Peptides against a protein of PDB entry 8BZL. Designs and how they scored, part 49

Target 1, 228 residues: chain A of PDB entry 8BZL
Amino acid sequence: SYDRAITVFSPDGHLFQVEYAQEAVKKGSTAVGVRGRDIVVLGVEKKSVAKLQDERTVRKICALDDNVCMAFAGLTADARIVINRARVECQSHRLTVEDPVTVEYITRYIASLKQRYTQSNGRRPFGISALIVGFDFDGTPRLYQTDPSGTYHAWKANAIGRGAKSVREFLEKNYTDEAIETDDLTIKLVIKALLEVVQSGGKNIELAVMRRDQSLKILNPEEIEKYV
Target 2, 242 residues: chain B of PDB entry 8BZL
Amino acid sequence: SRRYDSRTTIFSPEGRLYQVEYAMEAIGHAGTCLGILANDGVLLAAERRNIHKLLDEVFFSEKIYKLNEDMACSVAGITSDANVLTNELRLIAQRYLLQYQEPIPCEQLVTALCDIKQAYTQFGGKRPFGVSLLYIGWDKHYGFQLYQSDPSGNYGGWKATCIGNNSAAAVSMLKQDYKEGEMTLKSALALAIKVLNKTMDVSKLSAEKVEIATLTRENGKTVIRVLKQKEVEQLIKKHEEE

## One batch from the design tools (peptide; made by RFdiffusion4, then SolubleMPNN)

Design b1_p11_2_s2 (from b1_p11_2, 7 letters changed)
Fold by OpenDDE base, seed 2:
Structure b1_p11_2_s2 (fold): chain B 228 residues (1-228), chain C 242 residues (1-242), chain A 11 residues (1-11)
Amino acid sequence: as target 1 above (228 residues)
Amino acid sequence: as target 2 above (242 residues)
Amino acid sequence: ERERIEELLYE
């Protein structure tokens, strides 16, 4: 059955469902990614975990593989689907190629998945953007962003979600070689960037750091406060 | 715009999925279901609305479903949708058991269904399920667990939560009275009665209008028990005496 | 209630 195309071109050449999916992303809390010299950092605005909610089940930052992690903004359920498929692909790649994925590879995979959902009959676009960070096998830190359209680009620093504009403006002004000279400075830059949009300081920020040949580390609130 | 209301899987200009939101709103009119996690067990308490004199007193739970030996759920929303989803949960759990020769972890079962729910929000020609679920379970990984899922396919773990009619008020009450780390199953049962008494649209809480199930561990086995009417009456009586 | 629903859907 010709399930009616959900994503169609408007008379003026716009894909409205993709644009509207981007609006869905803006409803998500802010996420920021910064590539340092030998570190990648993800920061997210903590959604006030409802009292009595298990924090374990509220994750805006997740590992895709040992060398890749992702933060997202937008529809949570959509994100879960993307994350699961990405994880499967990472494992499949290890089995077939006998090496971990590059950050670009898995980003391209996710982007391709998203793009297919913009062109497939009977499917709506994913209502998520993602920041994907990690290290390639050669030890190069990488940061990528994907959008509902399936586009992806490499970034030095970027932000997604509600406060993304303000955070990006901050990063454009403050991202310098000096500002990322050390791991600590890079972390501090992320925190400062998030504080442009996050109220009540470090308590409402979640930070994840990945260093070369190290696993993803989620900083505890006390560790975050040391940088504020 | 009416155009976005009629199609099940279309974003609004504001980035909203109206059909999902409407499904969630519909659930707000369903009977109240509570879940409370305790140190020594987990419980579901649900409003029973279909009290018809002609109903065969079949030991059937109207709103609480056993999924496997280690998990049960309660449903708020469209009954027919609930039946489909609960059956699917049972099938998923059974297939897992057959394949891996061990019970499915609680969260994995929840996520499996949530992926199905999500699909019904993204693939054309389908409407969202008009159902929210509370899941109680035990597994070797996390012990006693309580989860909530909604029509979007989103889920979360909870110490205590509520779905259905007056759920917001119930959650507020739970936040006030739930003592983290000190909650026994006995105290959880008392809390459930207290909250239901205040949130149900009934003048007087009666055992006929409440279903309660507990999940405990005895001798290394999970025990899921639906409380007898007399037991529920005793709980209500105790509450009235306080 | 709308805000609550939105908070539940988006992260």
Scores: peptide ipSAE 0.265, ipTM 0.692, DockQ to the pose 0.832; fails the geometry check
Fold by OpenDDE base, seed 1:
Structure b1_p11_2_s2 (fold): chain B 228 residues (1-228), chain C 242 residues (1-242), chain A 11 residues (1-11)
Amino acid sequence: as target 1 above (228 residues)
Amino acid sequence: as target 2 above (242 residues)
Amino acid sequence: ERERIEELLYE
């Protein structure tokens, strides 16, 4: 096969294409996830929707299933592929196991998919990181992050994309039990975290909230302003 | 780094896919295509560059392709790539119709092709398609729709947009003149001529250099019509009188 | 133009 090896080890043991894919993630707008007590919140920096663009087709936050949603940073087209595969798996799991996926399960699936694309000679890594949030069947809120390498971890709070470093620094300082004591406080924490990097205030923020035993809710701009 | 410029499906150290970017840049040199969504229809307008007197086949529409009864597209970029993609769109639409006995939703057709485009950016031994597309369509879910897709496999819905040569300027003009909620197909046609007149590097816009297609609903059926040259001439004349 | 391309590719 004339397929040139895309992802290979450097002499010093680095997988450059994976590292470069991580750089691609940094070109994406910022996304933040926070796990509260009985709530999970995703916040994203809204890309200035061109005045003539249909907002329906611009989604940085998407549902994978009724109990799981995902935000991503990086290549939009790559994200679509991952999202579609994850959605299919969520449905397949419901059919096969007769229960919804755990957040960990679907994260692991996505991570495995990404990992395979780092090892296949004919494929480049996915240029996306993802924050995956939701509730397990037992009502436990979960937040996971995955990166282009296929590595994933559980988090209390995390951020991805261009402003991730600043947002993480903020979260490290401000994530306390008191700060997530209520749903409203948790939402406020996410907004405050995003405001570290988002210019022009709450108008450029999209928030998705999933509460225990409730469906995903995307907050409208007016609702967001209440927390600003 | 120039080292990564020639390899397909490889990230640069900065996380860039240069071949995708170069494909998009190449499309910027292609003939202008614009799309405008109206309340009562949607249109495509495209620059016709190849006016060769010795062409035996009068291609009524060189850049506008009917995909099915409810959708059409225009292309900017490499003609051969465009032919492959438009054929694939037709096949996808037909397969869906055969399988489900109903027309494929507009966005689903767009996404299906975009997944193919994306694959050509991720799988080794492939180059990106050097083509951007504008899609117009109608379905029962969202009514009249306009989409744009690029070599990356990214797409978006639009009220009005432009691809190809001087697309940025065209988009700026569309943003200025597009009136949300008040756009009729008639107004959209006038706007299309206005924008093309400014974006096409010609001293005088002529009907021979412009292709326009409209998609409307009549008696519960989608009608895709390519405007006759005389109709385009009338639109140009009206614009010149204003 | 490069900035525009980047905006189109990444979210």
Scores: peptide ipSAE 0.358, ipTM 0.785, DockQ to the pose 0.831; fails the geometry check
Fold by OpenDDE base, seed 3:
Structure b1_p11_2_s2 (fold): chain B 228 residues (1-228), chain C 242 residues (1-242), chain A 11 residues (1-11)
Amino acid sequence: as target 1 above (228 residues)
Amino acid sequence: as target 2 above (242 residues)
Amino acid sequence: ERERIEELLYE
């Protein structure tokens, strides 16, 4: 009975709906994030697009602001809600504080939103995890992860979704100062990490790169192939 | 009774708030946090469970939060709930400072948060926070202080206490070894290591698994300091030699 | 996996 309760603790102190939301995230395609020295990189496994479906409609990487980008795994509809609220907050912050959000700030905002949906009756948790990358105004690259519980942490590198375990294991072995010494090496690291779980090579990978003082760039398949 | 287990803010026929009890049970799964009051300072010692190679370096501490210049806290329980509550503590402290042009007294900050916690146990549509907190602080009214709060909104002042995993055993040990009126910060640190060594479900205590913060007064100013790993290693080594 | 989830959820 408790496993079906939305916002109720089990007798042993579990929030089953949050745990189940984490299971929902595992059903999502894999996303990986890596923080380099002067670069942040997001990579995602492309879901097979149905025939006649517009590829533009399947986007797992989105900009929250000019200096912040997010990849997610889990329920697409839930992600849309979170993204929209985050974008509004980014704009609001610019108006009120006259500066763009820090990556930590917007992450905390998203985390707080998620947490609220774990504690309010009549609301289920969001079935998404997110990797949030970007640059603070001082030029520092940042990578954060959020979970359905509203927990968030800063990372050097991390992964979410179905293949996250394998990707994390790869990153734990291969993330070194040498491996991120250059922008190109950092990009290569992300691609190699994704290739642990993605079949058929670079064609099924979407990659977004944000360099210091530059806008988000989504790499085309040809550019990705150069790093494979 | 089981029918009321799913009700967040309603008494059972026996007069129990099961959701609060279950929230407290959840805290039992969290890492151990200790607080010890000394004559010349207060400390927090917390178990660090999340040791991941890919984590980014934290500037201060993962489990110990600076609230203002005179107060810090440690948390046991649901991380997301803890983040919300620690942010609220900071906001309360800042609002008070702005309104009264002086730092909020320690107990008043604790009470303010406890009122919020209590509200989440009484008013419909919410679940209790699955978090207990230890507060350390200094103010001009009572000097060095240590407080504990739980999901019910209850709080108390302590000379030494523990929350999280194996808290009952830790409290028993603290009761046995705490010497009232004779506790220095140095002795408190040694006691913290001793208790953590026994209460943490680890074969060997390592500095990587322990966070320690001290709050002292220097030249009429409060100093909150997180111990470096090397300092913690030295404390552990000293304990092992005894 | 449950233990991992708990570790992620609790501090």
Scores: peptide ipSAE 0.062, ipTM 0.739, DockQ to the pose 0.040; fails the geometry check

Design b1_p11_2_s2 (from b1_p11_2, 7 letters changed)
Fold by OpenDDE base, seed 5:
Structure b1_p11_2_s2 (fold): chain B 228 residues (1-228), chain C 242 residues (1-242), chain A 11 residues (1-11)
Amino acid sequence: as target 1 above (228 residues)
Amino acid sequence: as target 2 above (242 residues)
Amino acid sequence: ERERIEELLYE
């Protein structure tokens, strides 16, 4: 009965709807984020696109602002809502504060939004986790992760989605100062991490990179193959 | 009837608020947080459960939050709820400062948040916050202070208290060992380590699993300091030698 | 897995 209700506490103190939303995230394709020295990299497992489907319409990585981008795992429709709200907030912040958001700020905004959907009547939690990367105004690279509960933390590297466990295990072993010494090495680290769970190599990986004072760049397959 | 368990916070026929009770149950599963008031300061000691290698090192304190220059808190319960409440505390404190040009008194900040908590137990369409907080602070009215609040919006001042996992046992130990009027910050720190060592669900207490913050007054200013890992290690070592 | 979820949910 508790698992079918709106987000309420179980007798043992669980929020089942939040837990189930986390299960929804696990059904999503894998995404990984790595913070380098002067670079942030997002990598995602490409979902198989149906024949005749336009690939441009399938995006797992998106920009929230010029200095912030996000990858998600879980319900695509839910992600769209969160992305749009975040984009509006980024623009609003620019207008009212006259500066771009910090990565932490927009992460906190998203986290707060998610949390509210765990505590409001008639609403279910968002079925998404997100990796949010970017640069603060001072040029510091940042990586944050949010989950359906509204929890958020800063990371050096992290992963979400179906293969997240394996990818995290890889990153825990291989994330070193040496491994992120250069932009290329950082990118290579992300690719290697994804290859732990992605089949058929670089063809099934989408990579986005953001460097200091540069916009989000999506690598083409040929560029990815150089690192494989 | 289970109908009162799965709805917004309403009274059972027996007058119970089950959702509040269940929120408190959730807190019981959270890491242990201790607060101890001393003559020369107050401290928070919290269990750190999440030790991940890939966490950004910027996270020096997971469970202890500075609220303003004169107050800090520790949280037990749902992390996302805690983040919302700690942010609200900071906002309340800041708004007060802007309005009155002086820091908010400790109890007033606690009360303001408790009113919010209470509202989430009374107004339809909301669930209780699954969070208890310990507050430490200093103000000109009462000096060093320690407060505890729960999901119901209830709060109280304490000489020493505990929330989270094994809180009842911890409180019992604190009652046994706390010496009113004779508690120094040094002795309070030792007591905190002693209690955590017995109440944490770990075979051996380690510095990596404990966060400690102290609030003191130096030269007429409040100083909130999170102890370094080495300092915590020394406290643990001293305890082991006794 | 439950433990992991709990770790994510609870502070």
Scores: peptide ipSAE 0.044, ipTM 0.536, DockQ to the pose 0.041; fails the geometry check

Design b1_p11_2_s3 (from b1_p11_2, 7 letters changed)
Fold by OpenDDE base, seed 1:
Structure b1_p11_2_s3 (fold): chain B 228 residues (1-228), chain C 242 residues (1-242), chain A 11 residues (1-11)
Amino acid sequence: as target 1 above (228 residues)
Amino acid sequence: as target 2 above (242 residues)
Amino acid sequence: KRQRIEDLLYL
């Protein structure tokens, strides 16, 4: 039995593999999420897609269901596994409960998945954090963040990845009721927050917007430039 | 940092998976494989390194594998790992066909293998596969496609790309010469020869050292063809004349 | 070379 326990407690009580997985998240490009009044917005730093790369296959923002989307930072392959599991759960929930998942529910599912990988012998933690946004069936906008440990919290605004600290500092200063009074202002806030760390302006930003009772919309570069 | 270099499936203090990185580094020493997407087809070109006169089996294709009627791949890295992965690709494709009575979409096949690769980076007691793959295919959803995957289980779609030895230089050359929207299969073949001629550490490119496969559509069917040595010779000759 | 590989693994 090659049961090398990958994630074990250190003598001082640290789970180093979890902490190191958090460092893996910092290797990822920045993602930001903001909850507005009737809108949720995800913004990500677009990794310079090689000229010859198909942009379709490079996504940092993905839909989990019609009412939920996710941005991640960290190991891309790990993210794919989590996304696929979450999508299956969203569909399963619709079939079994006959309602879409709440944003909290799917976040908890993802968090539980991550947590299991911190405690299962022979598995390493997922090297990703995620921002999960969407609307509950009652029309309430939600934003959650989860990390490699499986911990999750609800947020008004948050950021993950390489530039997360700077983005969070910006959001702490600029997130006000006035700043999110309208959908457009909320989008603008996300863009401004990302511009703290993203070089070369709006061309390197991807934005996803979900409004109440509307499907996920990925903004095109021209639409993004309107808010810059 | 060195303490984590020898262990599989663990993060370094900096959040790195060194064994995955080392696997990717090892692939950099493998023979060069190119993929180029054209409007009317897609191709793979691979360096043939094992030319042994005593080999009884005429390896028509050492590095290019037909996966199903609509897909082929080329491999760079550990041969034994490549054999396992290519066999798995064939099995996945066949199981899908049996289950759904239609060919597996190209990206789904790539993703399925990538999930396996990823698992070997996350589950203890296993090492990463020391293999990168280029996939060419056609499906009704996206038409002609080119994908690349690596030991991490990451993948991407490409118009043109390279794996193996001197892949970075090859990609740079492809970026310079690839004309989006104007690439014919004929032009792609010429570009492949051009890039291989510059990236392969040989004094003269020979047809014996190059394998080329094309994937086209004829009469509503996918045709995967490995070019004959004479055809490759003609391509090389044409390049030398330019 | 290592920096390049690292960049390929993370998004």
Scores: peptide ipSAE 0.405, ipTM 0.773, DockQ to the pose 0.837
Fold by OpenDDE base, seed 3:
Structure b1_p11_2_s3 (fold): chain B 228 residues (1-228), chain C 242 residues (1-242), chain A 11 residues (1-11)
Amino acid sequence: as target 1 above (228 residues)
Amino acid sequence: as target 2 above (242 residues)
Amino acid sequence: KRQRIEDLLYL
């Protein structure tokens, strides 16, 4: 059956393993990204952590470099591989080019990595989508999404994971220039978008904010509740 | 036959490479891309399917890629495969420029990529690229040129051609309406709109769903220009009035 | 809308 063939086209031109990897992403908790005027915001649904598990070990938002962060949905182990490769590339770029990566550059790197795993026999696609946000050296905020196929696009706002459809529908209706006029409004937009799918309010949301010329800030639950 | 359907680089008993054929089938699901060669320029016209409100507007061209100062391409097929191949084209062109201190000839760039595509059909452990490309360019050897390449690594020069959805019907229309030796860039643009209007599965052609790039020569320099939405609207309007 | 997402996979 073609459904089980890794990196093989079906007779009708489908790459089923890539499509199934996209289904794997939908099993992940929801992540949302929004680009504001001078801010980028990532929000994720917190999975219920087992009572004995350290909550700090379950991170869906990570820094790739000082100017770039990523949220992901899908297989956690796959994500770790992608994140590590991306971090190495960010450092390598700083060493060789003497400038930090652009958000597009590192996104393209990740996308190319994913694409190679869709074309090589003996390798399955990565079961991960990512939202990559940050600032270019010129101070321009950027948001990119990449999926298991290795495609990537720039977005004003987007969502990935289980509740992504509902969150995107909300963002399509509510993302306006007025809605992102201030940093606080941008943060509120992300929270409101996540609340479309997240039960029990701000306690189940993790937010990361990067402002122009500032480091990544992860908001604490108390800070999140102020926006709710 | 079924056992050979899943093997990427092995001939079937009938001498077929099914994975290459299936890669070509995948291209049929992509948006339509047209290329037309004129006496005074070349153009690419591509269907834009990805109209999403949340997409960043900074992405001016979804399907048309500038390769160097003298060449551009459009792609039909898997987006991720296309990104890899277009990046490779840029690298090949740059390496040639550095080595020879002159731009790579158009056909040579096309051939270099086709060799890579072919390798992915012959060497084990890899699948074919699910991508066809149209190339437009200018060089001092042949002037304005239009090429097409497919997943097999085959390529050819064209006066007009189409890849992607409804490509066969588009090519038939181009054969009927293309006037050899009399094609101006203006007439080519009109022809592109005419063909897209008939081949795109849309009730009404709109400028938001079409990308057009032209390649011309001005003052001894190549100019690659993506048409503005308003210009495309005018072309569509003109076609509707005819 | 599902078709639009699939369209993002193909050029």
Scores: peptide ipSAE 0.100, ipTM 0.752, DockQ to the pose 0.040
Fold by OpenDDE base, seed 5:
Structure b1_p11_2_s3 (fold): chain B 228 residues (1-228), chain C 242 residues (1-242), chain A 11 residues (1-11)
Amino acid sequence: as target 1 above (228 residues)
Amino acid sequence: as target 2 above (242 residues)
Amino acid sequence: KRQRIEDLLYL
């Protein structure tokens, strides 16, 4: 069936559907990423899980591969599509190149996917931003951010979602070499950053850490409270 | 703005997908469906609205569909959309079985359909499905399971939940009365009747207006059973006596 | 009611 282009330029050069997709991201709960020396940390504002809902089915942080994970903000169903495609690409890369993806590579893949949905007939943009963290094969920690437009950049620290502005402002002031000198300090930085926008302290925060040559670890509430 | 709610599913300036929201609103007008997970089984209970004496087909169930040997679902929303989605679920399950020689895990079936739903919210020339589903199932990974999915392609696992008319009130009642770890299928059935009695837009709850299916395990096999009218009558009677 | 539906779509 023929479908008209959805994302078109306005007379003044705007791609309104992309801009509006960015507004969809702002409806998501806050996520923050910080690159430490030998650690990457993702923190997210926990959306209250309804009573009687299974928490395992509500996730803002997911693994893409053994060496890469991401947090997202925006449309949940859109995120699932992106995550699945990224996972497939990670596996494909392992098979074809015989090495895990670099964090930059998979970010670029995701970004390219998003970009295509801004230019393809009959498709709307993805309503998600993502923080993608991990380790390259050489052991270098990486943090990338991508938005609905398909842009991506490397960051030392960044945030997405409803409270992103406040969190970024905090990080701009507090991200120093001293603040990330140790893994624990890096984790503390993430928690403090999230506390700028998250009410009721550590109980409403989910943290994921990836250390060099280690798998993704989701911290339990007790572990989080040690840093608060 | 009306320009964003009357066209193919696109973002509003505020980042909203109005067609998806409207599809979900439409489901609120459909008959009530609830699901309850118990320790020894899982059930679906649904309002039967189409009671016409002139219906030639004795439908054992109007709203509850067997998907495979290990799963069933209930639907709330547009009937034609529901038929398409339930058929797709069956096809997905069958294709998986053929490919892997084992039944599809419950969550994978749910997610497969949810990806289809999502696609209908993202690709041009499509409208969202005006259907929410409750899924009950058993698999070797998680045992008895209950899921809910909506027109957006979102889903979640639940211990108990409700979709359709008065779903919010039903969920509140379920939250109040559901006892985690202590829920037997028998108690779940009683709870289902209790909730339906209060949430259905009927003067009196009758067995003809309620469909109930249970999913249990017997001798290492999944058993999906639609309760007979007489069984439902007994459940209603018991509730009235309490 | 509409706000509730909206909130369900986003994480």
Scores: peptide ipSAE 0.263, ipTM 0.699, DockQ to the pose 0.798

Design b1_p11_2_s3 (from b1_p11_2, 7 letters changed)
Fold by OpenDDE base, seed 2:
Structure b1_p11_2_s3 (fold): chain B 228 residues (1-228), chain C 242 residues (1-242), chain A 11 residues (1-11)
Amino acid sequence: as target 1 above (228 residues)
Amino acid sequence: as target 2 above (242 residues)
Amino acid sequence: KRQRIEDLLYL
């Protein structure tokens, strides 16, 4: 069976392991990213944590560097590998080039890593998609998405995970220049988008905000409720 | 037999490399890309399939990549594989420039990548790249050039060719309409539109769905230009009026 | 959903 092998082509030209990795992403909780004018916002659906689990260990949003953060959907263990390698690359870039990575650069690095795992013997694709947001040195906000295949694109807004289709449909209708005119409006847009798929309102949403020349801020539940 | 088609570097009893063939089949699902060589230039015309409202402004062509000052390529196949290969092309070209203090000849760049592609068909533990490329370029040795390469690492020079979806039909049309020795860039552009209009699985050809790049020589310099949407619209309009 | 994914996989 082609789907039980390493990533090889099927007779009809499909890479089943890559496609199945994309299905693995759909098992993840929803994440959304929106680029505003001077802000980037990541929102994620909080997975119900078991009563005895440390909530600190279940994060879907992480910093890659001071100017870049990432949300992911899919296999948590796979995500850790990608995150760690990306962090190392960000630091390496700072050491070698003496500047922070651009959001595109680190996205391309992650994408290349993923692609290599689709073309290496004894390795399966990463079962994760990622939304990567941040600011370039020139202060330009960026949003990128990468998938298990190693493709990546720049987006104004996008979503990944289980509810991604519904969230994207919402964003396609509601993402306008007016809707992102202010930081607060941009945050509201993300929350509204997530509420299309998240049950029980703002309590099940985690939001990360990065403004120009500011560090990543994770909003607390009380702050989120102000936007609902 | 299932045994031969699941391994990347095994010949079938008939001498077939099924994984290479399957990689080529994958390319058939990609958007159409045309290349046409003219007397005064060479062009790439590619189908743009991914029109998403939320996609950030793509300042550069989605399917057409500048490799160096004298060469560009278009890709049909797996996007991630394409990104890897186009990056390699750029690196090869730059390394050559650094080493020899002159631009890499077009065919040498194509060959260098083809060696890489071939290696992925011969060395165990790797799958073929699911990518075909069209290369356009100019060098002092052969002037304007058009090449095609496939997952096998095979390549060839062409006067006109097509890769991706409906490539066979496109090639047939090109064979019928291509006039050797009489092809101007202007006529090549018109031919590209004509062929795309018939081969793209779209009810109506629109400028938003077509990317065109031209490579010309001006004042002893190579000029690679991606046509603006308005220019493509004019070409389409002209074709509709004929 | 599948068609959108394929569109992202293939150039």
Scores: peptide ipSAE 0.069, ipTM 0.566, DockQ to the pose 0.041

